# Ledger of designs, part 145: peptides against a protein of PDB entry 3HUF

Target 1, 320 residues: chain A of PDB entry 3HUF
Amino acid sequence: MWIIEAEGDILKGKSRILFPGTYIVGRNVSDDSSHIQVISKSISKRHARFTILTPSEKDYFTGGPCEFEVKDLDTKFGTKVNEKVVGQNGDSYKEKDLKIQLGKCPFTINAYWRSMCIQFDNPEMLSQWASNLNLLGIPTGLRDSDATTHFVMNRQAGSSITVGTMYAFLKKTVIIDDSYLQYLSTVKESVIEDASLMPDALECFKNIIKNNDQFPSSPEDCINSLEGFSCAMLNTSSESHHLLELLGLRISTFMSLGDIDKELISKTDFVVLNNAVYDSEKISFPEGIFCLTIEQLWKIIIERNSRELISKEIERLKYA

## One batch from the design tools (peptide; made by RFdiffusion4, then SolubleMPNN)

Design b2_p20_8_s4 (from b2_p20_8, 8 letters changed)
Fold by OpenDDE base, seed 3:
Structure b2_p20_8_s4 (fold): chain B 320 residues (1-320), chain A 20 residues (1-20)
Amino acid sequence: as target 1 above (320 residues)
Amino acid sequence: EEEEKKFEEELFELEEKLLK
């Protein structure tokens, strides 16, 4: 989201979130959803127009800002952005930091991009929330992104957390739920006067961890917890691979269970399978190898004695 | 309104000092 603040109290010492939309900026306007009052004798009654676009698909992957357009409203002394005079037709900016000077005012409006990218694990939830979140200037998507700051967990009572949720947690992404999204949808009016009124997702995250025994206390409890072990997995999911890497595992990939030869078995402590393959092929598992699902592995790694538990299970199957 | 006007006047005086 774009946040503005200003020097010399020309914004009355307040910070403001700018959602996608159009704003008239000037001395003689009243603060509302489409106007920004700036108090200075050096600023025109109506000085500039700010236009913030909705997020692009690219912004979800890059964490880049919503495009920020500035247009001078034919003022005597013009408008500058980052020490450059705004062109007659307006200029568009993709920089994360904008220093906006209105006329000869010695105090500048500082606009900065607060990165927020929300990944969804469920396409139905994305479909439900994407439009509203995009109108907040929040990029949304389903695929893994290095720019992801938040991850939406679907609250299904009694189900195990998904691989996506596990990976998001280990990546130190803030896990949020539908309750947080609902809260975000209500804040538009309140944050006009004070950007600090934006809901803190960390409180939601803490509550999720506290109320769900499927989460360890921190990602650090699991990261590299299986260092020194080796696994094999189907080359199907990037998130699954990255999850296992974050556990400190050495990973070999295979395309089918039939590709698991004696050489692979000799260097592999266990095989990680998805639920569908595990359930269908459980009678055809290679001899002398421990096979488990990611969900079964997760149940082990969240235990304090995860290394001992895995070692015991490997030994049990090697000598059976 | 009166507080805002007073603030605008104080800011203008500050601006004049910085522009000299």
Scores: peptide ipSAE 0.027, ipTM 0.559, DockQ to the pose 0.806
Fold by OpenDDE base, seed 2:
Structure b2_p20_8_s4 (fold): chain B 320 residues (1-320), chain A 20 residues (1-20)
Amino acid sequence: as target 1 above (320 residues)
Amino acid sequence: EEEEKKFEEELFELEEKLLK
């Protein structure tokens, strides 16, 4: 989201969120969803137009700002952005920091980008919320990205958390739910005048963790907890691979259960399978190998004695 | 309680870094 502040109290000491949309900026406009009043004798009655575009698909992967367009409204002294005069037809900016000078005003409007990028685990939830969140200037998507700040967990009461949720937790993204998204949608108008009125995503996250016994107390309890163990997995998902890497596992990949030879067995402590393969092939598992799902592994990882539990299961199957 | 508080502080600092 774009936030504007100003020097010399020309914005009345307010920190304002600019959502995607068009704003007329000037001395003789009234603050509302489409106008920004700037209090200076050096500023024209109607001085500039700011236009903030909705996020692009690229912005989801980069965490880059919504495009910020500035047009001077044919003022006598013009408009500058980052000490450069705005062109006659307006200019567009993708920098995260903008110093906007209106005419001869000695004080600048400082615009800065606050990154919020929301990953969804569920495509149906993305379809439901993406439009509304994009209208807040928030990029959204399904794929893992280094730019993601928040992760939407689907509220399924009594269901196991997904691999995506497990990975989001371990990579220290803020996990949120539909209640937080609903709250964001309701406060849109109230936060226009005060950026500090944004709902606390951390409170939502704390409540999710507290109310769900499938989460450990901290990501640090799980990160590298299985260092020194080796696993083999089906080459299925990048998220599953990254999750196992964060546990400190040495990972070997295979394409089918038939590729599990004596050499792979000799180098592997356990095999990680998806639920579909585990359920279908449970009777045909190679002897002397510990096979489990990611969800079964997670249930062990969240225990305080995870290393001892894994070791006991490996030993039990080696001597069986 | 101290580990939980430390985790909250680290998460808050991370959120501030991601939001700046």
Scores: peptide ipSAE 0.000, ipTM 0.226, DockQ to the pose 0.016
Fold by OpenDDE base, seed 1:
Structure b2_p20_8_s4 (fold): chain B 320 residues (1-320), chain A 20 residues (1-20)
Amino acid sequence: as target 1 above (320 residues)
Amino acid sequence: EEEEKKFEEELFELEEKLLK
């Protein structure tokens, strides 16, 4: 989201969130969803137009800002952005930091991008929320992204957390739920005058973790917890691979259970399978190798003695 | 309105000092 602040109290000492939309900026406008009052005699009554575009699909992957357009409203002294005079037809900016000077005002409006990028675990939730979140200037998507800051957990009461949720936790994204999205949607008007009224996603996250025994106390409890062990996995999902990497595992990939030869077994402590393969092939597992699902692995990893638990299971199956 | 006007006056005096 874009946040604006200003020097010299020209914004009355307040920080404001700018959502996608168009704003008339000037001395003689009233603060609302489409106007920004700036208190200065050096600023025109109607000085500039700011237009913030909705996020692009690319912005979800890059964490780039919503495009910020500035147009001078034919003022005597013009408008500058980052010390450059705004062109007659307006200019567009993709920088994360903008210093906006209105006329001869010695105080600048400082616009900065606060990154918020929300990944969804399922397409149904994305379809439900994407439009509203995009209108808040929040990029949304399903695929993993290095720019992801938040992850929407699908709450089914009594269900195991998904691999996506496990990975989101370990990569230190803020896990949120539908209740947070609802709350976030209601604050759009209230944060116009005070950006500090933005709901704290960390409080939602803390409550999720506290109330769900499927989460460890911190990602740091699990990151590299299985360092020194090796696994083999089916080349099925990138998230599963990245999850196992964050555990500190050496990973070998195979295409089918039939590709698990004696050489692979000799170098592998255990095999990680998806639920469908585990359930269908349970009777045909190679002898002398520990096979488990990601969900079964997760149940071990969240325990304080995860290394000892894994070692015991590996030993039991090597000597069986 | 009176507080806003006073604030605009104080700000203007600051602006004039910085522009000199």
Scores: peptide ipSAE 0.028, ipTM 0.565, DockQ to the pose 0.807
Fold by OpenDDE base, seed 5:
Structure b2_p20_8_s4 (fold): chain B 320 residues (1-320), chain A 20 residues (1-20)
Amino acid sequence: as target 1 above (320 residues)
Amino acid sequence: EEEEKKFEEELFELEEKLLK
């Protein structure tokens, strides 16, 4: 989201969130959803127009800002952004920091981008929330992205956390739920005067972790917990692969269970399968290998003695 | 820096009084 603040109290000492939309900026406008009052005799009654675009799909992957357009409203002394005079037709900016000077005002408006990108675990939740969140200037998507700051866990997804949720947790994203999204939807009017009224996502996250026994106390409890072990996996999802990498596993990939030869078995401690393959192929598992799902692996790694537990299962099933 | 900040504050107070 874009946040503005200003020197010399020309914004009345307040920080304001700018959502996607159009704002008239000037001395003789009243603060509302489409106007920004600036308290200075050195600026015009109506001085500039700010237009913030909704996030692009690219912004979800890059964490880049919503495009910020500035137009001078034919003022005597013009408008500058980052010490450059705004062109007659207006200019567009993708920088994360904008220093905006209105006319000869000695004080500048500082606009900065607070990165917030929300990943959703399922398409239904994305479909429900994407429009509203985009109108807040928040990029949204389903796919994994290094720019994601928050991950929406679906409470209706059953009693077990998904691979997406597991991976989001280990990536140290803030896991949130529908309750936090509801709170975000209510603040749009209140944050006009005070950007600090934005709900604390970390409190929501702490409550989720505290109330769900499927989470360890921290990502650090699981990261590299299986260092020194080797696994083989079906080339099913990028998230599953990255999850296993974060556990410190050496990973070999295969395309089918028939590709698991004696050489692979000799170098592998266990095989990781998706639920569908695990359930369908239980009878046809290669001899001398321990096969498990990501969910079964997760149940082991969240335990304090995870290394002992996995070693015991390997010994039990690999040498049987 | 402190003198500049004080001058900015005085200027703002003067501007605020002129806009009221």
Scores: peptide ipSAE 0.027, ipTM 0.523, DockQ to the pose 0.075

## One batch from the design tools (peptide; made by RFdiffusion4, then SolubleMPNN)

Design b2_p21_1_s1 (from b2_p21_1, 11 letters changed)
Fold by OpenDDE base, seed 1:
Structure b2_p21_1_s1 (fold): chain B 320 residues (1-320), chain A 21 residues (1-21)
Amino acid sequence: as target 1 above (320 residues)
Amino acid sequence: DEKEEEEHEKKLLKEEEEELK
């Protein structure tokens, strides 16, 4: 989201979130969803127009800002952005930091991009919320990206957490739920006056983790917890691979269970399977190797003695 | 609505140009 603040008292000492939309900026406007009052004698009554575009799909992957357009409203002294005069037709900016000078005002408006990108685990939830979140200047998507800051957990009572949720947790992504999304949708008007009123997802996250026994106390409890072990991975998602990497595992990948030869078994402590393969092939597992699902592995990883537990299971099956 | 806003913006711009002269 874009946040503006200003030097001196030209914004009344307040910070403001700018959502996608158009804003008339000037001395003689009233602060609302489409106007930004700036208090200076050297600023025109209506001085500039700011237009913030909705996020692009690219912005979800890059964590780039919503495009910020600035147009001078034919003022005597013009408008500058980053010490450059705004062109007669307006200019568009993708920089994360904008220093906006209105006319000869000695104080500048500072606009900065606060990155917020929400990943969804569920396409139905994305379909429900994407439009509203995009109108908040929040990029949304289903795929993992390095720019993701938040992850929407699907609350199904009594269901196991998904691999996406497990991975989001280990990546230190803030896990949120529908209650937080609902809360975000209600604050749009209140943050016009004070950007500090933007809801903190960390409280929601803490409550999710505290109330769900499927989460460890911290990601650090699980990261590299299986360092020194080796696994074979079959027919898993990219998220599953990255999850296993964050556990500190050495990973070998296979296309089929038939590719598991004696050499591979000698170098591998266990095989990680998806649920479909595990359920279909459980009768035909190679002898002398421990096979488990990611969900079964997760149940071991969340335990304080995870290394001991997995070692016992590996030993048990090597001698069976 | 967009056309009325553009016309209102153009009118306000003209009024400001006269006050800044």
Scores: peptide ipSAE 0.020, ipTM 0.522, DockQ to the pose 0.130
Fold by OpenDDE base, seed 5:
Structure b2_p21_1_s1 (fold): chain B 320 residues (1-320), chain A 21 residues (1-21)
Amino acid sequence: as target 1 above (320 residues)
Amino acid sequence: DEKEEEEHEKKLLKEEEEELK
């Protein structure tokens, strides 16, 4: 989200969140959802127009800012952004930091981008929330991205956590739920005067972890916990592959169960399968190898003695 | 509120006049 602050108390010592929308900036406007009052002698009654666009798809992958347009309202002394005079038709900015000078005011408005990108685990939840979150200047998507700051876990009571949720946890993404999204939707008016009133996602995350026994105490408890073991997996999911890598596993990939030959079995401690393949093809599993799902593996990984548990399962099947 | 805003505006105007010198 865009946040503005200024020196010399020209913003009354307050920081403000700018959501996507249009703002008239000047000395003789009242602060509201479409106006920013700036107190300075050198500032025109109506000085500039700020327009913040909704996030692009690219912004979800890059963590880049919503496009920030500045237009001077035909003022005597003009407007500058990053020491450059704004053009007659306005200019657009994608920099994360903007120093906005209104007229001859010695104090600048500093606009900075606070990155917030929300990944969703399922398309239904994304479809429900994307529009509202985009109107807050929050990029949203389904795919894994290095720019993702938050991950939405669906509150299905009694369901196992998904591979996406497991991976989001291990990569240290803040896991949130629909309750946090609902709260974000309501705070829009209060944050106009004080940007610090933005809800803390970390508190939501702590509560999720505390109330769900399917999470370890920290990502560090699981990262590299299976170092030295080797697995094979069906080459179907990028998130599954990255999850297994974060566990410290050496990974071999195959396209079908028929590709699991004696050579692969000799070099592999266990095979990781998706639920559909595991359930449908369990009668056709190769002899002499341990096959499990990611969810079954996760149940082992969250235990304090995960290495001992997996070793026992491997041994049990080698001697069976 | 209006009086405090007027006093604050007067303070800012003085600070701006000092920086413009």
Scores: peptide ipSAE 0.028, ipTM 0.570, DockQ to the pose 0.032
Fold by OpenDDE base, seed 3:
Structure b2_p21_1_s1 (fold): chain B 320 residues (1-320), chain A 21 residues (1-21)
Amino acid sequence: as target 1 above (320 residues)
Amino acid sequence: DEKEEEEHEKKLLKEEEEELK
């Protein structure tokens, strides 16, 4: 989201979130959802127009800002952004930091981008929330992204956490739920005057972890916990691969169970399968290798003695 | 509140006049 602050108290010492929309900036405007009052003699009554666009799909993957358009409203002294005079037709900016000078005001408005990109675990929740979040200037998507800051966990009572949730946790992404999204939807009016009123997702995250026994105390408890072990997996999910990498596993990939030869078995401690393959092919598992699902592996990893547990299961099948 | 805003505006206006001199 875009946040503005200013030097010399020209914004009355307040920080403000700018959501996607249009703002008239000037000395003689009243602060509201479409106006920003700036207190200076050098500033025109109506000085500039700021227009913040909704996030693009690209912004979800890059963590880039919503496009920030600045137009001077035919003022005597113009408007500058990053020491450059704004063009007569206005200019658009994709920089994360903007120093905006209105006329000859000695104090600048500082606009900075606070990155927030929300990944959803399922398309149904994305469909429900994407529009509202985009109107807050928050990029949303389903696919993994290095720009992802938050991950929405679906509260299905009694279901195991998904691979996406497991991976999001290990990546130290802030896991949130529908309660946080609901809270975000209510703050739009209150944050006009004070950007600090934006709800802290870390509180929601702490509550999720505390109330769900499927999470370890920290990602650090699981990261590299299986260092020195080797696994093979079906080359079907990039998230699953990255999850296993974060566990410190050496990973081999295969396309079918038939590709698991004696050489692969000799170098592999266990095989990781998706639930569908595990359930359908259980009778056809190669002899002498431990096969498990990611969810079964996760149940081992969250235990304090994960290395001992997995070693026992490997030994049990080597001697069976 | 209106009086504090007017005093704040007057202060900023003085500071700006000093920096512009």
Scores: peptide ipSAE 0.028, ipTM 0.564, DockQ to the pose 0.032
Fold by OpenDDE base, seed 2:
Structure b2_p21_1_s1 (fold): chain B 320 residues (1-320), chain A 21 residues (1-21)
Amino acid sequence: as target 1 above (320 residues)
Amino acid sequence: DEKEEEEHEKKLLKEEEEELK
């Protein structure tokens, strides 16, 4: 999201969030959803127009800012951005930091980008929320992204957490639910006057972890907890592979259970399967190897003695 | 230092008023 602040009390000592939309900036406008009052004598009654675009798909992967357009409203002294005079037709900016000088005002408006990118675990929830979040200047998507700051889990009471949720937790992404998204939608007008009124997602996250016994106390309890073990997995999802990497596992991939030969068995401690393959092939598992699902592995990993539990299961099958 | 900054700010505001005339 774009945040503006200024020195010399020209913004009344307040920070303001600028959502996607158009703003008239000047001395003789009243602060609202489409106007920014700036208190300085050198500033024209109506001085500039700011236009913030909605996020692009690229912005979801890069964490880059929504495009910021500035147009001077044919003022006597013009408008500058980053010491450059704004062109007659207006200019657009993708820099994360903008110093905006209106006329000969000695104080600049400082605009800075606060990155917020929301990944969804469920496509139906993405479809429900994407439009509203884009109107807040928040990029959204389903795919893993290095720019992801928040992850929306589906709140199904009594269901196991998904692989996406497990990975988001270990990646130290702030996990949120629909309650936080609802709260974000209600504060849109209140944050115009004070950017500090933006709800803290960390409180939502703490409440999710506290109320769900399927989460460990911290990601650090699980990261590299299986260092020194090796596994084989079906080449199914990138998130599953990245999850196993974060556990410190050496990973081999295979395409079918039929590809699990004696050589692979000799090099691996256990095989990780998806639920569908585990349920269908349970009777035909290769002899002498421990097979489990990611969800079964997760239940072991969240235990304090995870390494001992896995070692016992591996030994049990080697001597059977 | 705070008084010099406040005097400098008052000077800039005064120069700004003269340029608007």
Scores: peptide ipSAE 0.025, ipTM 0.556, DockQ to the pose 0.029; fails the geometry check

